# Designs tried in a protein design run: peptides against a protein of PDB entry 5HDT. Part 35

Target 1, 163 residues: chain A of PDB entry 5HDT
Amino acid sequence: MVVKTFMDMDQDSEEEKELYLNLALHLASDFFLKHPDKDVRLLVACCLADIFRIYAPEAPYTSPDKLKDIFMFITRQLKGLEDTKSPQFNRYFYLLENIAWVKSYNICFELEDSNEIFTQLYRTLFSVINNGHNQKVHMHMVDLMSSIICEGDTVSQELLDTV
Target 2, 163 residues: chain A of PDB entry 5HDT as posed
Amino acid sequence: MVVKTFMDMDQDSEEEKELYLNLALHLASDFFLKHPDKDVRLLVACCLADIFRIYAPEAPHTSPDKLKDIFMFITRQLKGLEDTKSPQFNRYFYLLENIAWVKSYNICFELEDSNEIFTQLYRTLFSVINNGHNQKVHMHMVDLMSSIICEGDTVSQELLDTV

## One batch from the design tools (peptide; aimed at target 1 A56 P57 N106)

Design b2_p22_6_s4 (made by RFdiffusion4, then SolubleMPNN; from b2_p22_6, 11 letters changed)
Fold by OpenDDE base, seed 1:
Structure b2_p22_6_s4 (fold): chain B 163 residues (1-163), chain A 22 residues (1-22)
Amino acid sequence: as target 1 above (163 residues)
Amino acid sequence: GSAKVLSKEELEELKELGRKAF
């Protein structure tokens, strides 16, 4: 489980939380989640990750459907981790590092479709892992996956087959 | 670290784009 006290100490100020609220709502719209430019989508994903960091262990979104859409969206962006030579790799790294450290996906345990989300995440991570990644990238991927396994009461057979 | 963080400018740009979208 996320240590609330530790996370709270690293959270942004209440003023910053208020500033991000309006942005959080806008970023969850189809306009951004389905934006045709992949670099824009990456920026959106990073912003969403920052929002989850700021509001951890909670989220400013009240709709389970929106949360599902967001995490499925973030998962799709993680595909960009495959090319370590990309000019955008550092932002993909930021995305990975952030969501791993914050344990952002742990919010998904409260969603009915958590198994689907976690399965897609695992499949995506395993698909992009390669020998070009340094130890830090590997550690973040392992931390992200292990956190879900350790904190989940049950793991679906589909997820087990993915691992 | 080597990770690129979002700048305040980028965040504001996205926020503005969001406003225009609604």
Scores: peptide ipSAE 0.035, ipTM 0.669, DockQ to the pose 0.038
OpenDDE base, seeds 2, 3, 4, 5: peptide ipSAE 0.032, 0.031, 0.033, 0.030; ipTM 0.655, 0.621, 0.616, 0.649

Design b2_p22_7 (made by RFdiffusion4)
Pose (drawn by RFdiffusion4):
Structure b2_p22_7 (pose): chain A 163 residues (1-163), chain P 22 residues (1-22)
Amino acid sequence: as target 2 above (163 residues)
Amino acid sequence: SREELRKELMKTNAKSFTEYLK
């Protein structure tokens, strides 16, 4: 249910944002990022993605250490894109579609471990892509990775090598 | 100026994706 409200919420709705702001900060808790249940991490990942959409360009989570935990957590969930036969696939697709559209990962440009995050992201996307994915999956991955290069400060040799 | 542009693009993208969903 929380996924639906965060999916339907708007950047304009200042009222609902101030209301659900405390829940958005809570969903990033370590209880969720490390929950052993696959279905819970997926739902939490979709929420954190819209939480970044709704509050842009000013995200609620300010702690860099915590901000790092979230985007590495999201990258681990993008591994679910590989199983195109799973009933949960369309939710993993929504996650990919969202962070691609919103360019949420660009928040990591200011983090000290940005290169590790972007490198692990690139490796993951190139390791999950297969013949089961339609062009929309290919398109979203390019949009996601293109923004990091075009709008980033630099491209390390390690990140360039993953391509 | 470059950071302001990035913020503006992120805001626009978030609004465009909201409109797409609605």

Design b2_p22_7_s1 (made by RFdiffusion4, then SolubleMPNN; from b2_p22_7, 14 letters changed)
Fold by OpenDDE base, seed 1:
Structure b2_p22_7_s1 (fold): chain B 163 residues (1-163), chain A 22 residues (1-22)
Amino acid sequence: as target 1 above (163 residues)
Amino acid sequence: SKMEERKKLLKERAEEAQKKRK
């Protein structure tokens, strides 16, 4: 229900965006980010990705620490892309496609720990890339990483070593 | 500014993403 609500919402629904603002904030709580169920965490990640899309360019999460936690959390969920035969692979693909289209990770350039976030993202993506992935998956991964590299003129040595 | 341009692009990409989904 929650995932469908944010999946179907568009940016022009101002009244609806205000109505579900509290829900968006609660989804970023430790209760959900540290939920013990892997399937629940994936659903939360998909919702958070859509929240970045819906509220663009201003995500409702104003705390830099919270933003870091969210993107590190989303990055951890992307590990699930490694198994193309998983029953939940389509939902992992949904997450990847969203962040590749929206490129919400670019918000992180305003964060102090941006290099850490991008490094973890690259390491995660390279760890899951395999021959079982189709052209669309590869395209999204390349597009996502290339966009960050091209926009980031001040890249740390750590990030360069990862690439 | 760089930040203003980033926000502009982010909004545009978000809108396009929703169009692609439909």
Scores: peptide ipSAE 0.721, ipTM 0.963, DockQ to the pose 0.858
OpenDDE base, seeds 2, 3, 4, 5: peptide ipSAE 0.717, 0.708, 0.715, 0.018; ipTM 0.962, 0.961, 0.962, 0.541

Design b2_p22_7_s2 (made by RFdiffusion4, then SolubleMPNN; from b2_p22_7, 12 letters changed)
Fold by OpenDDE base, seed 2:
Structure b2_p22_7_s2 (fold): chain B 163 residues (1-163), chain A 22 residues (1-22)
Amino acid sequence: as target 1 above (163 residues)
Amino acid sequence: SKKQRRKELLKKRAKEAQEKRK
């Protein structure tokens, strides 16, 4: 399984990183980002999150527009965190945990459209957060949002108003 | 620079994240 491949891969695995580089690039194609199956999109998002981890600090995506599309895509998938009873919740949690630990969204600070990305992230997180989430989920969300605010030098007032 | 600092931190966090999974 592709998800497991990236999940288990270490950033020091140079041979594997080279081997799966093309796959990483293909996963960011419109075919996958706009895939009609919600479960497929979630799997893709998890892979992409791990790709950012594995290739850190340099994502294999050279286009700023592509990077924006990817992070907007990942953000959209986080909506699935709302239903804590979903069979896919654990995978949504995996996605959240990854981005909270890695802070991959910090890549976006180098993008022209960083404010749009962060705004959508915050709006999404606040839209799905609820009392049904356990402490770990809440902590990840808070940690993620706090780190962006603390690191940000181009945070818009709109984003601050969301907080 | 800020950019270099962010890269270093990202690399470190990525490594730590994988360690946390083990």
Scores: peptide ipSAE 0.755, ipTM 0.969, DockQ to the pose 0.840
OpenDDE base, seeds 1, 3, 4, 5: peptide ipSAE 0.754, 0.724, 0.753, 0.752; ipTM 0.969, 0.965, 0.969, 0.969

Design b2_p22_7_s3 (made by RFdiffusion4, then SolubleMPNN; from b2_p22_7, 12 letters changed)
Fold by OpenDDE base, seed 1:
Structure b2_p22_7_s3 (fold): chain B 163 residues (1-163), chain A 22 residues (1-22)
Amino acid sequence: as target 1 above (163 residues)
Amino acid sequence: SKEEKRKELLKKRAEEAQKKRK
């Protein structure tokens, strides 16, 4: 129900955004980010992606360290895209599509560790890309990566080497 | 500023994303 709640919420639903703010904050706790269940972590990642969408342009997470943890966490979940036959693939696709459309990773340009975050994102995406992915998956991956490169004028040599 | 432009674009993309989903 938590996933559906954030999935269906509009950006201009101010009353609902305030009502579920505490839930959004709790979803970024270590309890969920370090949850031992892979499926739970995927659900949490999808919720977090929607939270960035709903509260745009200001995510409810004000701590730079917390933001870094969240995006590194989301990046780790994208590894699940490697198995196109997984029962959870549609949810992994949902995560990718959200990130590609919203481009919430661009928030990371305000973080000191932005290059580390983007490097891990690129490495993860390149590691999971395969011939089993359809055109939509490839399109989202390319769109996501190219957008970050175009906006990032001050990328590190490490990031450039990754691309 | 660059940051202001980023925030405006982020908000716009978020709105468009929800429209695409519906």
Scores: peptide ipSAE 0.721, ipTM 0.963, DockQ to the pose 0.862
OpenDDE base, seeds 2, 3, 4, 5: peptide ipSAE 0.713, 0.709, 0.715, 0.700; ipTM 0.962, 0.961, 0.962, 0.960; seed 3 fails the geometry check

Design b2_p22_7_s4 (made by RFdiffusion4, then SolubleMPNN; from b2_p22_7, 14 letters changed)
Fold by OpenDDE base, seed 1:
Structure b2_p22_7_s4 (fold): chain B 163 residues (1-163), chain A 22 residues (1-22)
Amino acid sequence: as target 1 above (163 residues)
Amino acid sequence: DKKEKRKELLKKRAEEAQKKRK
């Protein structure tokens, strides 16, 4: 299973990182990002989140446009957090937890369209936050959103208005 | 600089994240 491969991989596994580099690149292709199966897209998002973790601080994606596409894609998957009773909720939680712990969105600070990315992230998170979420989910969401404000050099007025 | 500091933090957080899973 591809998701397990990246899930279990350590950052210092240099040989494995090199071995799976091409796979990491392929997972960011339009074929996967626009896959018609929602469950597949979720799995892809989880893999991508782990890829950012594994290759930190340098993601294997060199194109700013590709990075933007990836984070916008991940953001769209976070919408699945809205249904706490979904069979896939645990995997959505995995995605959130990874993003909150690693704070991979910090990569976006170097992108020209960072404000757009963060705005979409905040809108998505606020749209799915509900009282059905347990303390851990809330903690991750708050931690993620707070860190972006605190660690960002500048934030657009639009983003400030969203917060 | 700020960019370099972000990279350092990202690396550290990634390492800590994996430790938390174990």
Scores: peptide ipSAE 0.743, ipTM 0.967, DockQ to the pose 0.877
OpenDDE base, seeds 2, 3, 4, 5: peptide ipSAE 0.735, 0.743, 0.742, 0.735; ipTM 0.965, 0.967, 0.966, 0.965; seed 3 fails the geometry check

Design b2_p22_8 (made by RFdiffusion4)
Pose (drawn by RFdiffusion4):
Structure b2_p22_8 (pose): chain A 163 residues (1-163), chain P 22 residues (1-22)
Amino acid sequence: as target 2 above (163 residues)
Amino acid sequence: EEEELEKALAEKPAIIPGYNPD
């Protein structure tokens, strides 16, 4: 249910945002980012993605250590894109479609461990892409990775090598 | 909950450069 309301919410709805702001900060809890259930981490990942969409360009989570945990957690969930036969695939696709449209990962430019995050993101995307993915998956991955290069400060040799 | 909300609104937000609106 929380996924639906966060999916349907708007950046304009200041009322609903101030209301659900405490829940948005809570969904990033370590209880969820490390929950052993695959279905829970997926749902939480979709919420954190819209939470970044709704509150842009000013995200609610301010702690850099915590902000790092989230985007590494999201990268681990993008592994689910590989199984195109799973019933959960379309939800992983929604996650990819969302962080690609919103450019949520650009928030990591200011983090000290930005290169580790972007490098692990690139490796993951190149390791999950297969013949089961339509061109929309390819398109979203390019949109996601292009923004990091075009709008970033620099490109390390390590990140360039993953391409 | 009200004190946590006031605290969260008082913090400087993290910035998302080059984002796309809805």

Design b2_p22_8_s1 (made by RFdiffusion4, then SolubleMPNN; from b2_p22_8, 10 letters changed)
Fold by OpenDDE base, seed 2:
Structure b2_p22_8_s1 (fold): chain B 163 residues (1-163), chain A 22 residues (1-22)
Amino acid sequence: as target 1 above (163 residues)
Amino acid sequence: SEKELEEALSKKRAKIPNYTPE
């Protein structure tokens, strides 16, 4: 229900955005980020990605610590991209497509631990990329990585070593 | 067609606000 709601919501639905703001904030709670069910965590990640999309260019999450937790959480979910035959692959694809398109990780440039977040993202992407991925998946991965490198004012040596 | 749908989706993606570094 929640997943469908956010997936169908557009960025111009101001009244709906305000209505679901509290729900969006609760989805970033430890209850969901640390949920024991892997499939639930994937759904949460997709919802969070949709929330970033809907509220762009202003994320509703204001706490730097919370933002770090969210992006580290999303990064961990991207590990699921490695198995293209998984029943949940389409949702992993959706997650990848969204974050590449919305450029939500650009929010991390304002965070003190941006280098850590980007490093983990790149390590994860390179760990899951394989020949089973079609061209669209590869393009999203390239878009995601290139956007961060090209739009960032500074890139740490650690991140450069990861690339 | 599938091509038309993909084109429509591509156009939609190009129009939405996204995040940029400050």
Scores: peptide ipSAE 0.356, ipTM 0.755, DockQ to the pose 0.047
OpenDDE base, seeds 1, 3, 4, 5: peptide ipSAE 0.351, 0.041, 0.046, 0.342; ipTM 0.751, 0.722, 0.721, 0.747

Design b2_p22_8_s2 (made by RFdiffusion4, then SolubleMPNN; from b2_p22_8, 7 letters changed)
Fold by OpenDDE base, seed 3:
Structure b2_p22_8_s2 (fold): chain B 163 residues (1-163), chain A 22 residues (1-22)
Amino acid sequence: as target 1 above (163 residues)
Amino acid sequence: DEEELEKALSQKRAKIPGYTPE
């Protein structure tokens, strides 16, 4: 239900966005971010990605700490892209394509710990990229990383060392 | 599966204001 709700919602539907605001906030709770089931965490990540898509260019989360937790959480889920034979690979692909297209990570530039978030993202992507990935996966990974570099005013040495 | 997912993603992208499919 939650997955379908956000996946089918239009970005310009303000009435529905107001209605499901509380649901969006609950999905970012520790209960879901630290859920013991890996498949549930993946679904949560996809829902969060859809929330960022719907509320773009802003986000319904006002706490910088919560935003950091969310993006660190999403980054951890991207590790699942490594196994192209996984039965959940299509959902990992959905997650990657979504965040790359929406440029969801770009809101992290307003966070104090943006460099940490981007560094972890780059390390994760480089750790999972392999020859088993098709051209579209490679393209989304490159688009995601390139967008952050292009929009960033300054890039830390640590981030440069990661690239 | 993969094709269906791509189709679904394409439809969702089309709902984003300002998006023009090539």
Scores: peptide ipSAE 0.020, ipTM 0.589, DockQ to the pose 0.033
OpenDDE base, seeds 1, 2, 4, 5: peptide ipSAE 0.020, 0.019, 0.023, 0.023; ipTM 0.578, 0.595, 0.605, 0.596; seeds 4, 5 fail the geometry check

Design b2_p22_8_s3 (made by RFdiffusion4, then SolubleMPNN; from b2_p22_8, 10 letters changed)
Fold by OpenDDE base, seed 2:
Structure b2_p22_8_s3 (fold): chain B 163 residues (1-163), chain A 22 residues (1-22)
Amino acid sequence: as target 1 above (163 residues)
Amino acid sequence: DEKLLEEALSQKRAKIPGYTPE
């Protein structure tokens, strides 16, 4: 996986990480990823983002298929950034800020379907960005997209067309 | 379910050096 050495000292203790491992795994289940409540899905996404932050540079999820599901799920939640007046906007902002700073999506480079994930991410970000977003939101979006382009060895033509 | 997730978020949002949430 992509090494994030700058976060090594910011990780929880091994004992604490082990304690929360089961919770982390449960939060990635279909029960939560496909939860019918939109607000619950947002909370799940934020929690998953925090899990990636805490366990960086590694993820507690060992299945490539599960990782794909998680990041496709997080990407879908980012659509909520489109309405800056939403009462949940602060949580959507937190989600964006977190995944941008942590560079959580960089884990996806290990996945066979990484280009699909990145393409969907870019399409989502460009679909929701609007004049209502302040400079901080724009900076996080740019930082997130730029990091993926800079660290990827190759990207699909579809991804390039999305950018 | 939402309450459970709120508690989980509270536990996972611990402050870490270098991370400055808005």
Scores: peptide ipSAE 0.048, ipTM 0.692, DockQ to the pose 0.050
OpenDDE base, seeds 1, 3, 4, 5: peptide ipSAE 0.047, 0.039, 0.040, 0.041; ipTM 0.696, 0.702, 0.684, 0.701

Design b2_p22_8_s4 (made by RFdiffusion4, then SolubleMPNN; from b2_p22_8, 9 letters changed)
Fold by OpenDDE base, seed 3:
Structure b2_p22_8_s4 (fold): chain B 163 residues (1-163), chain A 22 residues (1-22)
Amino acid sequence: as target 1 above (163 residues)
Amino acid sequence: DEELLKKALSQKRAKIPGYRPE
């Protein structure tokens, strides 16, 4: 079997997606999610975002607890959007753009702790949004938040208070 | 480990219909 990369795969390449499932699972391990290096965590988040993109509309992660950990982790990384002059801002932008376009967080509607996840996401986005962000960043943030509101069956009072 | 992740990241930017990262 020839080793391929995710970049050479599409969403219909089931055999290849299965081949790299172990890699996807490994990237979601505590070793990476709790990595002490902030830059490494950002890279991990971007990789996870790409995994969600590749496996959309499904996710290779079946454990609700693991999915919660991943999205809480990604949410924490989005805090880095606050500094537009950071050398890593382009990667934070990539992360935001990716998850907004893919609507990755919509998988969370199947989780019992969806309200917690969405609340943390909204609080994070509102905490980092500022006038220094360009129009694209604002657009992605709005798209991300609006998609969740529009596709959600119910919205908790806590989430409403966050908005 | 960071270099390994960078390499992995580049390999995981697969093409999906309709998605064009900026």
Scores: peptide ipSAE 0.074, ipTM 0.751, DockQ to the pose 0.053
OpenDDE base, seeds 1, 2, 4, 5: peptide ipSAE 0.071, 0.056, 0.054, 0.072; ipTM 0.739, 0.738, 0.737, 0.748; seed 1 fails the geometry check

## One batch from the design tools (peptide; aimed at target 1 S104 F109 E110)

Design b2_p23_1 (made by RFdiffusion4)
Pose (drawn by RFdiffusion4):
Structure b2_p23_1 (pose): chain A 163 residues (1-163), chain P 23 residues (1-23)
Amino acid sequence: as target 2 above (163 residues)
Amino acid sequence: SYKMNEINFSDEHKEKYRPYFDD
């Protein structure tokens, strides 16, 4: 249910944002990012993605160490895109479609470990893409990765090599 | 400020994904 309200919420709704702000900060807890259940991490990942959409360009989570944990956690969940036959696939697609539209990963430009994050993101996307994905999946991945290059400060040789 | 897009989803987009999160 929390996924639906965060999905339907708007950037304009200052009222609902201040209300659910404490829950948004809580969903990033280590209890969720490392929950052993596959279905829970997926739902949490979708929430964190809209939480970045709703509060942009000023995200609620300010701790860089914690901000790092989230985006690496999200990259691990993008592995789920590979199984196009799974009933959960359309949820993984929603996650990909969201962070692509919102350019949420651009928040990592300021983190000290930005290169590790972007490199692991690129490797993941190139390792999950297969003949089961329609052009919308291809399109979202390009949008996601293009923003990191065009709007980033630099491109390391390691990140360039993953391409 | 972070380099992100400010986005509000459309009704069509909200209705599309809502069933995928039904019990």

Design b2_p23_1_s1 (made by RFdiffusion4, then SolubleMPNN; from b2_p23_1, 7 letters changed; failed a check: too like the target's own chain)
Amino acid sequence: PYKMNKINYSEEEKERYRPLFDD

Design b2_p23_1_s2 (made by RFdiffusion4, then SolubleMPNN; from b2_p23_1, 11 letters changed; failed a check: too like the target's own chain)
Amino acid sequence: PYKMNKINYSEEEKQRYLPLFEP

Design b2_p23_1_s3 (made by RFdiffusion4, then SolubleMPNN; from b2_p23_1, 7 letters changed)
Fold by OpenDDE base, seed 4:
Structure b2_p23_1_s3 (fold): chain B 163 residues (1-163), chain A 23 residues (1-23)
Amino acid sequence: as target 1 above (163 residues)
Amino acid sequence: MYKMNKINYSKEEKERYRPLFDD
């Protein structure tokens, strides 16, 4: 699987990064972001999360609109964290853990629609967080939100007022 | 400019994650 390839890849693997760059760009296409299969979309999100990890601190995607689409897409996938008994929960956890560690949403601060992205992220996380989640899930959720709040300026206060 | 955190998975983490994507 492509997702496994990116998962195993290290950020200092420059030759592989160059080799798979076109694939990384292709995975962000509307075909994948709007794929009708929910499980496929989850795998795409995991792959995109790893792409951000591998190419950090810079995203390989140059279009602000594309970046917005990607993060809105990833945010939508995080809704799957709500059902802790789902067979796909561990993959949703993988997605959460990745974006929490990588802090990939940080690159959204330079986007014009950053407020929309972060608002949706906060709303999503608050909507799915529950007592059924273990400590690690809670920790990552809190870490993700706290990081954005701490890094943000006026945006963070506005978001706090809306939540 | 805000940057992402550079993270590499450890060998242990990769072994933990691989079963997630076997099918």
Scores: peptide ipSAE 0.683, ipTM 0.956, DockQ to the pose 0.829
OpenDDE base, seeds 1, 2, 3, 5: peptide ipSAE 0.674, 0.677, 0.678, 0.676; ipTM 0.955, 0.955, 0.955, 0.955

Design b2_p23_1_s4 (made by RFdiffusion4, then SolubleMPNN; from b2_p23_1 with S1K E6K F9L H13E R18L)
Fold by OpenDDE base, seed 2:
Structure b2_p23_1_s4 (fold): chain B 163 residues (1-163), chain A 23 residues (1-23)
Amino acid sequence: as target 1 above (163 residues)
Amino acid sequence: KYKMNKINLSDEEKEKYLPYFDD
């Protein structure tokens, strides 16, 4: 699977990063972001999360609009965390843990619509968080939200109302 | 300015997470 290819890749593998750059760009296409299969979208989200990890500190995506689409897309996938008993929960967990570790959403501060992205992220996280989640899930959710608050110079009132 | 963390997965982490994506 492509997701395993990126998961197994490290940042210092410049040759591989260059080799798979076009694939990384292709995975952010509307074909994948708007794919009708929910499981495919989850896999795409995990790939994108690892792409951000691998190419950190810079994203390979140069278009602000594309970056917005990607993060809005990833945010939508995080809704899958609501069902802890789902067979795909582990993949959702990986997605959460990855973006929490990498702090990939931090690059959204450079986007014009950063507030929209962060607001949707917070709304999504609070909508899915429940007592059924273990300590690690809660920790990653808190870390993700706290990182954004601490990194940002200002936070919109709408975002504050969500928190 | 706003940077992402550079994180490589350890062998242990890869061993843990790769099976999540078995067909």
Scores: peptide ipSAE 0.665, ipTM 0.957, DockQ to the pose 0.892
OpenDDE base, seeds 1, 3, 4, 5: peptide ipSAE 0.669, 0.671, 0.664, 0.659; ipTM 0.958, 0.957, 0.956, 0.956; seeds 1, 3 fail the geometry check

Design b2_p23_2 (made by RFdiffusion4)
Pose (drawn by RFdiffusion4):
Structure b2_p23_2 (pose): chain A 163 residues (1-163), chain P 23 residues (1-23)
Amino acid sequence: as target 2 above (163 residues)
Amino acid sequence: SDELENKMLKAGEAISNKILERK
């Protein structure tokens, strides 16, 4: 249910944003980012993605240590894109489609561990892509990774090597 | 579907514009 209201919510709806702001901060709790259930982490990942969409360009989570935990958590969930036969695939696709469109990962430019995050993101995307993915998956991955290079300060040799 | 894509596009443009303005 929370996934649907965060999916349907708008950046304009200042009323609903101030209301659900406390829940958005809570969904990033360590209870969710490390929940052993695969289905819960997936749902939480989709919420955090729209939470970044709704509140852009000013995200609610301000702690850099916590902001780092979230984007590494999201990268671990993108591993689910590999199983195109799973019933949960279209939800992993929604997650990929969302962070691609929103360019949520660009928030990591200011984090001290940005290179580790972007490098682990690139490795994951190149390790999950297979013949089961349509061109929309390929397109979203390029949009996601292109923004990191074009709008970033620099490209380390390590990140360039993952390509 | 188009309404949701427009919301996502608007959020993406806001983030990119913030980065360009900072530089």

Design b2_p23_2_s1 (made by RFdiffusion4, then SolubleMPNN; from b2_p23_2, 12 letters changed)
Fold by OpenDDE base, seed 2:
Structure b2_p23_2_s1 (fold): chain B 163 residues (1-163), chain A 23 residues (1-23)
Amino acid sequence: as target 1 above (163 residues)
Amino acid sequence: DEKRKEKLKKAGEKISKKIKEKK
C-alpha cells in the first residue's frame, strides 16, 4: 500500500523527495482523499503530513485547489482525536504532533482560501478537545494555532476572533 | 470538556491579543 510507504519515511533527503514526488501527487487524488474506509483515510492523512514534513517548508503540490483539499481533508481527520480510548488514537496523536511540530498549515498562507482552512482547523480542534486529552495533546493544539496566529501578516480579523 | 475547551480558547485569545498589541 502506497500509504504505508510514506509513513516509513523519516529522512529528509533530496533523493527521497525526488523518488516519491509522483507518489505524493497520487496520494492527493480523490481515490485516497475520499476513500470509504476511515482507517485508510487516517493513514492517508498521516502520510500527507509526513510528505509535508519531508518537503517543508515547501510542498510538492502546485495546485492551490489540491492544497486546499488536502488540508481540509487533514482537518476532517483530526475529528478522530475526540475519542481518546480509540485504538486509532495513537495515529491521530501522531497526526496532530506532526502537523504541529512541522507547522504544516503555515503553507496555507499562500492560498486565497487560507482563512477558511484555518477557521475549520480551529473549529475542529475546539470541538474535539475534552478532559480525556492530556497536556501534550493540549500543547500541540495550542502550538498549532499559535503558529498560525503568529504568522500574522495574512491572518484576518475573523480568524483571530475564532480563537 | 468545557474546562479544556475554555483553556484552549483562552490560550488562543491571549496569543491573539499579543499579536494585535504588537501591530
Scores: peptide ipSAE 0.054, ipTM 0.647, DockQ to the pose 0.042
OpenDDE base, seeds 1, 3, 4, 5: peptide ipSAE 0.032, 0.045, 0.044, 0.039; ipTM 0.621, 0.629, 0.646, 0.621

